# Designs tried in a protein design run: peptides against a protein of PDB entry 5VZU. Part 148

Target 1, 271 residues: chain A of PDB entry 5VZU
Amino acid sequence: GRTLEDIFHEHMQELILMKFIYTSQYDNCLTYRRIYLPPSRPDDLIKPGLFKGTYGSHGLEIVMLSFHGRRARGTKITGDPNIPAGQQTVEIDLRHRIQLPDLENQRNFNELSRIVLEVRERVRQEQQEGGHEAGEGRGRQGPRESQPSPAQPRAEAPSKGPDGTPGEDGGEPGDAVAAAEQPAQCGQGQPFVLPVGVSSRNEDYPRTCRMCFYGTGLIAGHGFTSPERTPGVFILFDEDRFGFVWLELKSFSLYSRVQATFRNADAPSPQ

## One batch from the design tools (peptide; made by RFdiffusion4, then SolubleMPNN)

Design b2_p22_4_s2 (from b2_p22_4, 13 letters changed)
Fold by OpenDDE base, seed 4:
Structure b2_p22_4_s2 (fold): chain B 271 residues (1-271), chain A 22 residues (1-22)
Amino acid sequence: as target 1 above (271 residues)
Amino acid sequence: ELEELEARIERKRAKTPSLIQP
């Protein structure tokens, strides 16, 4: 029977062939859209901007990384046969840090899967609870019938007098040693390796990461059919590199900053 | 050549389940 490997190989050949056709079609009506770089904010995890991402058989794609409070987004600037341009390829929840195990246990795909699925369940619970609070808060605006309460008269309450006894109670200031939360040393990277059975386009990925977060990736069939969000791990390597582990696909995408400088790429100030 | 290649892709799309990809 056809192996999964045979199917992937055949699919890779199809994608290459599709790309060749699309690039060879001169009669394509090209629509140009201006892209603006998101403004950098002090609280951004890294500088926002354009990254070149590796999408296995799709090859190199351009993704814009942007920050939205406690969320990060990767938006496809280039589309492919599965996911069109302008789609959010990755959505990262910066509230849900993934703690990677030691380097030995990082090779275990089932351990990574357990950690990610536990965080996925917490995120689902928080969404349900926050949905209930937002639902209950809207239900109690029954129409306040503005009954015109009659103007009851100003009773002049009398001027009670001045008794000024200063009680001296010298309560000792208990030295609450504020345990200085040691600023989480954001600087020491941890050793990083992909789990066994996670495919990478190349083995040349950073072997040290700064931090990881829970995220979801967008996957679809050709023509953007059956689009769904799958669980994954965002891996920050450095200021210019991040990765995404697609858990269900057992694949890794490496993203590297586009080093090109763009003139007039800043978003116009909202007038 | 290009038309034959397009017809090969279309025949392949019709026969191969679209792999769900990122």
Scores: peptide ipSAE 0.320, ipTM 0.620, DockQ to the pose 0.042
Fold by OpenDDE base, seed 5:
Structure b2_p22_4_s2 (fold): chain B 271 residues (1-271), chain A 22 residues (1-22)
Amino acid sequence: as target 1 above (271 residues)
Amino acid sequence: ELEELEARIERKRAKTPSLIQP
């Protein structure tokens, strides 16, 4: 019978062949599009820009990392047979930090799955609650036929007088101790290991991480068929490296900053 | 719910192990 290894090998060959076919179809009609680097903002978790990502059997792909308030986005600059260029490969919710367990419990895939799925449920609840507040406000503008209610004469109720005793009650302004958001101590990175049964392209990934966040990854069949968002973990290693654990796929993508300096890659200033 | 989601993940993975990729 086919081994699991045989099936993965055949699939990898199919993906390579498809990638070759797609690449070769463009050789005769190359359209060059200028890509602009997103501007860096002070509140950005790391400097935005181009990263080289590992996508299992697809190999290496280029992803643009950008920040959008409390969300981060990875956008494919290169496409593959499953996910075309310009798609959001990953979407990260920077509101939902994931706390990894100790190194021993990090090896347990079921423990990581539990943690991620609990956060996914919170995100789903918050989306439902926010959707209800937006929905109820629109319903009640039925066309109120403006029947011209006749002008009843408003009687002149009398002007009674001024007695202005100034009660001095000096209510002390309660010090709203603004919980100083402790500047996220860029503390010593937590020891990091992939769970058992999560596939990586190589074992050469950072063994310490700064922080993790809930995110979703885009997956599809060949030709972008049946595209869906799957739960995952964004792992910040350092200023130049992050990872994404694809929970449903049991796979890991490592992203490393493209160190090349691009002249004139900044977005034109809005005139 | 969690076990049903895990079982759904594993059923999806078992039905489309190679065809659905990131």
Scores: peptide ipSAE 0.319, ipTM 0.631, DockQ to the pose 0.299
Fold by OpenDDE base, seed 1:
Structure b2_p22_4_s2 (fold): chain B 271 residues (1-271), chain A 22 residues (1-22)
Amino acid sequence: as target 1 above (271 residues)
Amino acid sequence: ELEELEARIERKRAKTPSLIQP
């Protein structure tokens, strides 16, 4: 029978061939669109901008990283046969930090899978609870047709001013010891290794990471068929490099900042 | 050439589950 390796090799040949066809068709009609770089904000985890990402069989793709409060997004600037340009390849939840185990336990794919799936379940619970609070708040504004009760003229009853002395009940302010949020220690870089069985295009990934977050990646069949979001791990290495572990695909994408300076690529100031 | 190549890809796609990719 065909091995998984034979299927992967045939698929790699197909993707190379599709890439060749698409690149050859571009000679006939190209539509150019200006890309604006996102403005940098002080609270951004790293400077937003263009990154070159490794997508296994597709090779190198260009992704725009942007920040949206407690979320980060990677948007494809280059498309492929599975995921077209303009799609959000990764969505990162900056509220849900992933704590990696020690370097020995990081080799265990099942340990990483457990940690990610536990966070996925918390995210699902928070979405259900927030959906119930939003649902109960909308249910009580049934339009009570307030029948217009006729305006009976209420007589001007006189302003007796009772001199009620406010008793100064000096309730001692109970010292609510505000649990000092321990300042998020700007984490000393943790030793990093990919789990056994996670495919990387290159072994030249950073061996130290700053922090990790829960995220989801977009996957699809050819022609953007059956698109779905799969769980993964965003790994911040440094100011210019991040990774994404695609948990279900057992693959790793490395993203490196595009070092080219672009003139006139800043977003127009919102008027 | 291009059409024959597209037809060869489509004949392969019909025989291989399109791998879901990122």
Scores: peptide ipSAE 0.317, ipTM 0.633, DockQ to the pose 0.044
Fold by OpenDDE base, seed 2:
Structure b2_p22_4_s2 (fold): chain B 271 residues (1-271), chain A 22 residues (1-22)
Amino acid sequence: as target 1 above (271 residues)
Amino acid sequence: ELEELEARIERKRAKTPSLIQP
């Protein structure tokens, strides 16, 4: 039978051949477009900019990270045989924080899968509720002619009676110990490990994370066939590093800031 | 040459669907 190695080798050969074909087809006519760095805003989770991402068998790709209110976006600057340049490789919902379990339970892929799918369901419910409120508000208030409903007489309900027994029962005020929300220690990152069975290109990823958020990644077949959004986890490690766990693919992409300084890369001020 | 490579890939895809990737 075909081994997993045979399937992997066959896929890698196809991927290399596809990369060769795409590169060779465009060799005779290159169009260059200037890319501008997004302006940094005070409310941005980290400084926006260019990151080098690991995409498993594709290797290294360049992604632009940008912030759009409570959403973050990764846009491919480099294309591959599956996802072309200019596509939104990741979309992050900064409203939906993911709380990772302890380090022992982080090794369990099924636990991470449960947490992500629960958040995905909340996001779907919020989208349905917000869609209904926007739909009902356009109900034509046709002028309901106010037909005068006749005054039915209020029957006088009777006045009984006084009995005053003073039972003193001095119920002790149970000290509701308000569970002090432990102030999220803003300073030290949570210990981080990939779940068992999640593939990384290498084991050299940060072992502590600051925050995690729900997100979706774009996946497709070769030639951008059947593109779809798959659920995942955005992992913020530090100012210069983030990850994305592709839940369905059981893969991890590490993104590291491009440390190159670009002259004249700022977007022109909106006139 | 390029068209022959494309035709080889398409014949391969028809037998083994390409893996969906990010």
Scores: peptide ipSAE 0.331, ipTM 0.635, DockQ to the pose 0.045

Design b2_p22_4_s3 (from b2_p22_4, 12 letters changed)
Fold by OpenDDE base, seed 3:
Structure b2_p22_4_s3 (fold): chain B 271 residues (1-271), chain A 22 residues (1-22)
Amino acid sequence: as target 1 above (271 residues)
Amino acid sequence: EEKELEERIERMRAKTPSLIQP
């Protein structure tokens, strides 16, 4: 029977040939679309923009990072034979922070899997609850028949103004125990390591992370067949680097900011 | 040449299920 290695080898051959066809299409009629950089907002987790991402066998791809309220999006600018350009490769839920365990337990893939799946179930529950509240809120617009309540007359209630003396009840100032805001430890990155069995194209990834979030990645077969969203972890390393752990694929993508400056790449201001 | 390459890819796709990738 075909081994898993045979399947990977044949997939790599197909991938190389598909990439060859796509590159030979440069001799064909191409449609060009202008890409604009997303505007930066003060509340953005990091500056939005272009990142180079590592996608295992696909190699390096260009991804646009953008922020949409409490969601971040990675959109493929370069496509591959599985996921075409313009698809949202990753979607990050900035409401659902992932707390990584200690460095020893971070090596355990099953521990990371447990943590991610628990957050996935919370996200599903919140979506179900929010769906019920939106359903019940639409049902109560019964037609309020505006019965015209008759204009009852303005009875002139009289002006009596007695000067009731201010009682000085000296209520003791209850000691507001100022809950010491633990200084947000914004500065100390947590030690970071990939779980055993998670593949990375390069072992040169940051060994400290600032924060992690729940997210989903888009996966598909060649020609964008059977596209689905798989659970994963967004890992913020610094202003210019983030990662995504593809949980089901046991793979890691490292994203690094494209340092090239583009003239006139900003979106036109909405007139 | 291009058509023969496309037909070769289709023959490979028919023989090998594509791996699901990101």
Scores: peptide ipSAE 0.250, ipTM 0.633, DockQ to the pose 0.052
Fold by OpenDDE base, seed 5:
Parts: structure tokens; C-alpha cells; sequence
Structure b2_p22_4_s3 (fold): chain B 271 residues (1-271), chain A 22 residues (1-22)
């Protein structure tokens, strides 16, 4: 049978060939699109912007991190033979924090898998419940055939009478003090290690993380064939670094902020 | 679940002559 090494070697040859074909297609008419940096919001987990991501065999890719309420998105700025530019490589659910265990249990891939799958199931249940509320409201507008019932004359209903007793029902406004979720204190980072058997392109990843969230990564075959979302873990290391653990792929992508200052890269203010 | 994930990973590895990549 093919060894995992044979499959990897064949894949690397095919990937190199595809990468060569894609790069050779740059001799064709390139359309340049201006990319704008997303505006920073006060509630953003970190400053949005460009990051250099490691994608195993693909190498370094450029990803735009942006925030959309309680979701974060990584969008490929550079494409590869599997996932083209403009695709959402990662989608992070900032509602679903993952708590990593101690370092000993973090080395266990099965423990991480259990934690992620339990969160995945909760996310799936919430999506099903929210889908039911939206479905029930549309059913009842059967086409009432508006038979034009003839305009019977509005009889003058008489103007009775004035008794305006002002009931002083002093309904105390129950101050539902919406407990402002205290901005998650930038607690001391926890020790971090990749699980055994998770491939990293570089062993030089941060050994301390601030927080983790459930997310999904986009995976596909060459030419964007059979695209699917796979469960994973977004790991915030610091203001300039995050990771993504691709659970099913047993791989880790490290993302580091592009420190280059771009002049005039801000989106034009909506006029 | 874990075994189903492993089987899914193996099915993905077996179905694609090219590894499904991110």
C-alpha cells in the first residue's frame, strides 16, 4: 500500500506542479484589485489587518484578519492551488471560547479533539434552534383571496365620554442592568504546546497563549474541488500573532502581523 | 466521535489523489 510518506511525496509533486502552473499563469493579464485594510473597532479582539500565515506545504500566505461582531474572519489575500484568493480560510466564533487544559493534557490530541467536538456540537445546536424561529413565521400567509367586500358605510360610532381617572401605576422600571460583559481581562497568558502529532512548519511558535476560540477552516482539493469547512482552534498569542489548529488535518498554521505600514490603505470613509 | 473523525480523515486522505489542504 502507499505509505503516508509516498502520498505526501506525490502530493508535494502535484502541489509543486500546480504552483508552477499558477505562477506561469501570471504571464497572463493580471487584474490588480486594491485591498483596503478593515477599520479597527474598539471591540475588536486585536487590531485587524494583514498577517503572514504558514500553510504547511504551500508555504507563506497573506491573510486579512477582520472582525464582524462576535465573528472573526481570515480571508486569503494570496491564493494557493487548493484555496483561491478571496476565500475565507478561517472563520472564528468569538462566542465559543475554548479553554485549553494543562500542558500535560494539551499534548494529548484526543483531549483537544474532544473539547473542539463538544463546542462544535453546541454551535450546531444553536444554529438549529435559531433556524426554527425563522422558519415558523413565514408559513401562515396563505393567499387570502381578497374578495372585494363592498364598502359598507362606516356608521358613526358615538363619542362617549371622558372619565380619565389617571391610575398612577408607578411601574418601577426594573433596571435590567445588562451586566456589561466586562471586557475579558487580558489575563496572564497560559502555557501553550501543540498536541503530539500536530504538524507545524516551524517549532518556533509562541509557548504562551492569551485565549482560544472555536473556529472552522476551509479545505479543498486542487482547483478548489470539494470545498468543506473543518473544525479547528483559533489561538490568540498576542496582538500580532495568532494560530489555527486544523483538527482534521492535524496541522498548525501560525499567523504573524505584516509590520509594513501601508500608506492610503484605509478604506475610504463611506460618503 | 473520535473514531468517526479518524475514519473521516482516512476517507479524505484516500479519496483525494491530492491531499485536501487549507
Amino acid sequence: as target 1 above (271 residues)
Amino acid sequence: EEKELEERIERMRAKTPSLIQP
Scores: peptide ipSAE 0.229, ipTM 0.615, DockQ to the pose 0.282
Fold by OpenDDE base, seed 2:
Structure b2_p22_4_s3 (fold): chain B 271 residues (1-271), chain A 22 residues (1-22)
Amino acid sequence: as target 1 above (271 residues)
Amino acid sequence: EEKELEERIERMRAKTPSLIQP
């Protein structure tokens, strides 16, 4: 039978061939487009901008991080044979925080999988409920002509009866001490480790994270065939570093801010 | 759900050589 090594070698050969085909097509015509940095907003989780991301066998790619209310977006600036430039590689739902377990349970891939799938199901339920409210609101504008339905009658009164026993039982109000949700100490990062069996291109990833969110990543075959969204975890490490765990791929992408200062890269103010 | 994810991972691994990549 084909070994995992045979499959890996065939994939690497195909990937090299695809990269060669794509690069050889550039000899005839280059189209240059100006890229503008997204404006920073006060409510942005971190400063938006360019990040270098690790994409397993593809190597390093450039991604633009931008914020759109309660969503974050990673857009490929550089493409590869699977996902072309301009595609949204990651979409992060900033409404759905992922609570990582303790450091011992973080090594268990099935525990992370469970947590992510539970959040995915909540996101799906919220989308179905919001779809029903938008559907029902359009149906009620039928002009119900007020046909005057007639005056039918009077039926009667019946009567009784009395008794009054006043049982006093003075049940003490149990002081439901509302467990004050301790404000998650915004300053100390949680210890972080990748689950066993999640591949990272580099073992030099941050061992402490600030917060995690549910997200989806874009995956495709060579030539952007059968593109689909896969569930994952966005991990904020610091102001200049984030990660994405591709749950189905069992892979980790590390993103680091491009430290280059760009002159005149600010988006023109909307007139 | 976990089984469906495992089967999907296994189907993606079995649909090689065009490794579905990010």
Scores: peptide ipSAE 0.249, ipTM 0.622, DockQ to the pose 0.281; fails the geometry check
Fold by OpenDDE base, seed 1:
Structure b2_p22_4_s3 (fold): chain B 271 residues (1-271), chain A 22 residues (1-22)
Amino acid sequence: as target 1 above (271 residues)
Amino acid sequence: EEKELEERIERMRAKTPSLIQP
């Protein structure tokens, strides 16, 4: 029967051939599009911009990181045979922090899987509840048939004036001291290791992380067939490095900031 | 050329179940 090694070898041959094919098409007709760097906002988790990401067998790809309120997005600038350029390779929910266990339990893939799937279920429940509240609010605008109420002219004037002074009942509003949610301490970096059985292209990844969030990654067959979103973990290492654990694929992508300075790459100010 | 290439890609897809990749 086909071994996992045979399947991997055939897949690698297919990817090399597809990459050669796409590269050879560049000699015939190139469409150039200007890419603008997203503006940095004070509330951005890190500076947005270009990152080089590792995608296993595809190798290195360029991804644009951007922030959209409580969401972060990685957009492919380079495409591959599975996922074309311009697709959102990762979507991160910055409301759903993942707490990694101790270093010993981080080696357990099943523990990470449990934590991620529990967060996925909470995200699904919140989407269902918010969908019900939005649904009930729209249902009550039944068309009020504007029955034309007739124009009866009744003029009556009466003047009654009485001056009743309402009493000053000074009920002291009890100061419900809203417990100030302590600003989430910029977490001291914790020791980080990949779970056993998660594939990384290189063993050279940061061994300390700042924080983790729930996210989803885009996966597809060759030619962008059957595209779906798979659950994963966004791992912030530092200002210039993040990772994504593809839970179902048991793979890890490391993203490192492109250190090249681009002239005139800033988005034009919205006029 | 492009059409022969598409047919070659489809012949590869038919032989190797395209691994779902990121």
Scores: peptide ipSAE 0.239, ipTM 0.637, DockQ to the pose 0.045

Design b2_p22_4_s4 (from b2_p22_4, 12 letters changed)
Fold by OpenDDE base, seed 2:
Formats: C-alpha cells, structure tokens, sequence
Structure b2_p22_4_s4 (fold): chain B 271 residues (1-271), chain A 22 residues (1-22)
C-alpha cells in the first residue's frame, strides 16, 4: 500500500507542479494593481496592515488585515494553488470571544473543539433569529380591508365566595449581588500552548496570548475547487502577531506584521 | 459532537490533507 510518506511526497510534488503551472500562466501578461493600506480606526483591535502568514505546505503568504465594525478580515495578497489572491482567507467575529482553559486543558484538542463548536452553534442561532425578524417585517403590509361585522353580546354569570386569612411572613429579599464579571484584566496575557496534534510550521510561536475570537477560514482544493468556510480560532498575541487555528485541518498559521514602511500606501481620503 | 461535523472532519482527514488547504 502507499505509505504516509509516499502520499506526502506525491502531494508535495503535485503542489510544486501546480505552483509552477500557476506561475508560468503569467509568462505572457502581467497585470499590476495598486494596493492601499486600510486606514487605522480608534476601535481597531490592532493596527490594520500587511502580515506574513505561514500556510503549512504553501509556506509564507502575504495577508492584509482589516477591520469592519465587529468583524476582522484577512485577505490574501499572494495567492496559492488552492486559494487565489484577493480571497478572504480568514473572517473573525469580534463579538464572539473564545475563553481558553488553563494551560493543562489547552493541550486537549477535544476541549478546544468543544468550545469552538459551541460558539459556532451560537453564531448560527443568532443568524437565524436575525433572519426571521427581517422576514416578518416585510409581510405585514397587506391592506386589511376593515369590514365591520357587528356580532352580539353574550351575558352570564356571577358566582361566589369569600374568605381566607392574612399570613404576614416577611421573607427578607436576599440581595443577589450580581457579581459584576470583573473585566478580564486587559494587561496580562494568558499562557498559551497549541493542542496536542495541531501542526505548526514553526515551534517558535508566542507562549502568551491577549485575546481569542471565533473565526472562519477559507479552504479549497487545487484550482479553487469546492471552496468552503471552516471553523477556527483567531489568537491575538500582540500588536504585531496573531495566529489562526484551523480546527478541521488541525493546523496553525502564525501571522507577523510586515515591518516595511510603504510610502504613498495610504488610501486617498474619500473626497 | 455533531455527528455530521465528525463525519466531515473524518472525510477531510480521509481526503489526504493534500486535497483541501487554506
């Protein structure tokens, strides 16, 4: 039978060949498009901009991080044989924080899977409820012609009766002091480790994270075949580094800010 | 776990990690 090594070698050969074919398709015509950096907003989780990401077998890719209210997006600037340039590689829901367990339980992939899938189900429910409210609001403008049919006054009946007693028992209202959820200390990062069986290209990833969020990643076959969104975890390490755990793929991508200064890369102010 | 998602993860694992990439 084919060994796992044979399958890996055949895959790497196919990926290299596909990368070569896609690169060679440009031999006759290069189209250049200017890229503008997104403007920074005060409410942005970190400064938007260019990041270099690790995509397992594809190697290093360039991703633009941008913020759109309570959503963040990673857009591929470089394409590969699976996902072309201009696609949204990651979409992050900044409404849905993921609380990582303690460092011991973070090693358990099944625990991370449970947490992510519970959040995914909540996101699905919220989308269904918001879809129903938008649907019902359009249906009710049918003109109800108000025909006034007058029908009659049925009458009866009066019955009894009286008594019982006044028992005083003055049960003190126990002030259930709603323990105000202490705002998770925004200053000290949580210890971070990848779950056992999650592959990383480099073992050199930050061992402390600031915040985690639910997100989805785009995956496809060669030539962008059967593209789909897979659940994952966005991990903010610091101002210049974030990660994405691809739950279904059991892989981790590390993204690091491109430190190059770009002259004239700011979007023209909307006139 | 949602049996459909387990079956999807298993189908994605059984599809050599080669066929679907990020």
Amino acid sequence: as target 1 above (271 residues)
Amino acid sequence: MDEELEARIERMRAKAPSLVQP
Scores: peptide ipSAE 0.235, ipTM 0.607, DockQ to the pose 0.294
Fold by OpenDDE base, seed 4:
Structure b2_p22_4_s4 (fold): chain B 271 residues (1-271), chain A 22 residues (1-22)
Amino acid sequence: as target 1 above (271 residues)
Amino acid sequence: MDEELEARIERMRAKAPSLVQP
């Protein structure tokens, strides 16, 4: 029978061929839309902008990274046969930091899987709890029948003044040693390696990362069929590079900043 | 297009497992 490897190889050839067909057939029917770069904010994890991503067989794609409070989003600027342009390829929860183990345990896919699935369960619980608070808050607006409360009268009750003395009780201010939250040392990067069995297009990925976060990636069949969100890990390497580990696919995408400067790429101010 | 390439494309389309990809 065909091996999984044979199936992946045939599929990779198909994706290349489909990319060739799309580029060759649609050259005459392209609609161009202006893309605006997201504004940078001081609280952004890195400068937002365009990144070139490696998607295995799809090759090089352009993704826009943007920040939305405690969430980051990767939006496909280039589409492929599976995921069209304008879709959120990755959504990152900056509330849920992933701590990678030591370099030896990072090679264990099952350890990474355990960590990610534990965080996924926490995120699911928080969404259920927040959904209940939003639900219960709406239920208690029963129609307050505006019963006309009758005009109860103006009772003038009087002025009396007296003098009570200030007791001096000099309670010593207990020194609340404000545990100085050690400024999260924007610290020495930790050693990084992909787990065994995670496919990367190239072995040339950064071997040191700054931090990792829980995220979800969008996957679909050809023609955007059966789209679903799968768990993964966003890996910040530096100001210009990040990765995403697609846990269920056992794949890694590397993203590198597009170094080109764009004139007039800023979003128009909302009028 | 080369007829062999077209036939290959069609065989690939027909055989493509709808592998979910990112």
Scores: peptide ipSAE 0.264, ipTM 0.566, DockQ to the pose 0.041
Fold by OpenDDE base, seed 3:
Order: C-alpha cells, then sequence, then structure tokens
Structure b2_p22_4_s4 (fold): chain B 271 residues (1-271), chain A 22 residues (1-22)
C-alpha cells in the first residue's frame, strides 16, 4: 500500500510541477493589478497591511491583513497551486476569543481541538438564529382591504367625569451603575507553545501571545479544487506578528509584517 | 495555452490525491 511518505512525495512532485507550469505561463501574458493598503481604523486589533506568511510546502507567501468590524481577513496577494491570489486564506471572528490553557495543556492537540470545536458550534448556532429572524420579517403582505365609503359628520356631546387622586409613589432612582466595559486589557502575554504534532516550518515562533480568536482557513486541492473552510486559531503575538493554527491540517503558519514602505499604496478616499 | 499543457493540468487535477493545502 502507499505509505504516508509516498503520498507526501507524490504531492510534492505534483506541487513542484504545478509551480513550474504557472511560472512558464508568465512568458505569455502578464496581468498587473494595483494593490491598495487597507485604511487603518482606531478599533483595528493591529495595523492592517502586508504580511509574509509561511504556508507549509508552498513556502513564503504575501498576505494582506484587513479588518471589517468584528472580523479580520487575510487575503492572498501571492497565489499558489492550491489557492489563487485574491482568495481569503483566513477569516477571523473577533467576537469569539479562544482562551488557551496553561503551557502543559497547550501541548495537547486534543485539548486545543476541543476548545476550537466548542467555539465552532456556538458560531453555527448564532448563524442559524440570526438567519431565522431575517426570514420571518418578509411574510406579512396583508391583503389590500377595500376602500370603505365616506361616512357622515355626527356631532355629540360633552360629559364631565371625575377626580382620580395622585398616588405619590416615590420610586428611588436605582443607580444603574453602567458596567463600564472594562477596556479590553491588552492582557499580559500568555506563554505559548504549539501542540505536539502541529507542523511548523521552524521552531522560531514567539513563545508568548497576547490573545487568540476563532477563525476559518481556506483549503483546496491543486487548481483550487473542492475549496472548503476549516476551523483554526488566530494567534496575536504582537503588532507585527500573528499565527494561524490549521486544526484539521495540524499545521501552523507564522505571519510577519512586511517592513517595506510603499509610496502611493493608500486606497483613494471614497468621494 | 498549449492544449497539451491544459490536458496535463487536467490529468494532474484528476490524479491529485485528496491532499488539501492552505
Amino acid sequence: as target 1 above (271 residues)
Amino acid sequence: MDEELEARIERMRAKAPSLVQP
């Protein structure tokens, strides 16, 4: 039978051949698209922009990080044989924080898997509930009842009725202490380690994280076949570094900010 | 595109093991 090693070897040979084919197509036609950097907003988790990410067998890729309310998105700027340029490689739900266990329990892949899958089920429930409320509002086009006729002007009279007394119920103003939403304390960095059996290209990743969120990653076969979203964990390390744990793939991508400054890369202001 | 190259890509897609990548 094919070993796991044989399957990986065949896949790597195919991947190299696909990369060669795509590279050879550049000799015939080059299409240039201008890339604009997302505008920074005050509520953005970190400054949006270009990151270099590690994608297992693909190597280094360029990803644009952008923020869209309570969602973050990583968009591939580079394409590969599986996922073409312009696809959303990661989608992060900033409403669904992942709480990592202690450093010993972080080594257990099954513990991380449990935590992520519990959050995934909550996200699915919220999507179903929000889908039902949007569906029920459209149904009552009540029948256009017919125009009844202009009935006449009757006049009658003036009656006086009486004196009901003012009850003085002195309800004390309960101080609704508005629970000040504690400003999301940029929590003291938590010790971080990858679970055993999660593949990283190197062991040189930050060993402390600020916060984690639930997200989904886009995966596909060669030539963007059977694209699907798989559960994962977005890990914020610092202002310039984040990671993504691909749960089903048991892989880790490290993303580091591109420090190059680009002239005229800002999107034109919507007029 | 070279028709032979397109046919090679399609044969590769059809033989691609179910190895999905990010």
Scores: peptide ipSAE 0.252, ipTM 0.604, DockQ to the pose 0.044
Fold by OpenDDE base, seed 5:
Structure b2_p22_4_s4 (fold): chain B 271 residues (1-271), chain A 22 residues (1-22)
Amino acid sequence: as target 1 above (271 residues)
Amino acid sequence: MDEELEARIERMRAKAPSLVQP
């Protein structure tokens, strides 16, 4: 039978061949596109920008991290045989924090899977509820056939009269309990370890994380076939490093900030 | 685990690693 090593070897050969095909196609059609760095906002979880990510068998890729309100997005700047450049490799829901268990229970993949799936189900319910409110509002403009009802005559308006006392209805101000946006506590970093059976390209990942969030990752076959979003965990380590656990793939991608100063990489100010 | 997810993970593992990647 094929060994696991044979399957990995065949896979690596196929990836090398696909990379060669793509690279050779690009050699004939070099389109240079200027990349603009996203502007930093005060509410951004970390400074947006370019990160180098590890994608298992694909190796090193460049990803742009950007923030969009309560969502973060990783966009591939470099493509691979599965996911082309410009695709959103990861989408992070900053509303849905994941609390990691203690270090002993973090080694249990089934425990991480349970936590992520419970959050996935909440996200799915919220999307269904928000979809229903938007749907009911549009249904009732049936075309009222304007039957021309005949002009009945305007009877005169009688004029009466002024009286009416001011009722002091002291409507109590309903305490809108402003859901205190818990300030993103720069929580003391917690000990972090990958679950047993999660593959990392390097064992040299940060052993302390600040916070985790629910997210989805994009996966596809070669040539971007059957693309789908899979559940995962975004792990913020520090200002310059984050990770993504691909739950279904049992893989981990480490992203590290590109420490290059790009001259003129700022988006032109809208004139 | 959600049995559907376990079955999906196993289907994705049984799919050669080449067939679905991030």
Scores: peptide ipSAE 0.202, ipTM 0.612, DockQ to the pose 0.300

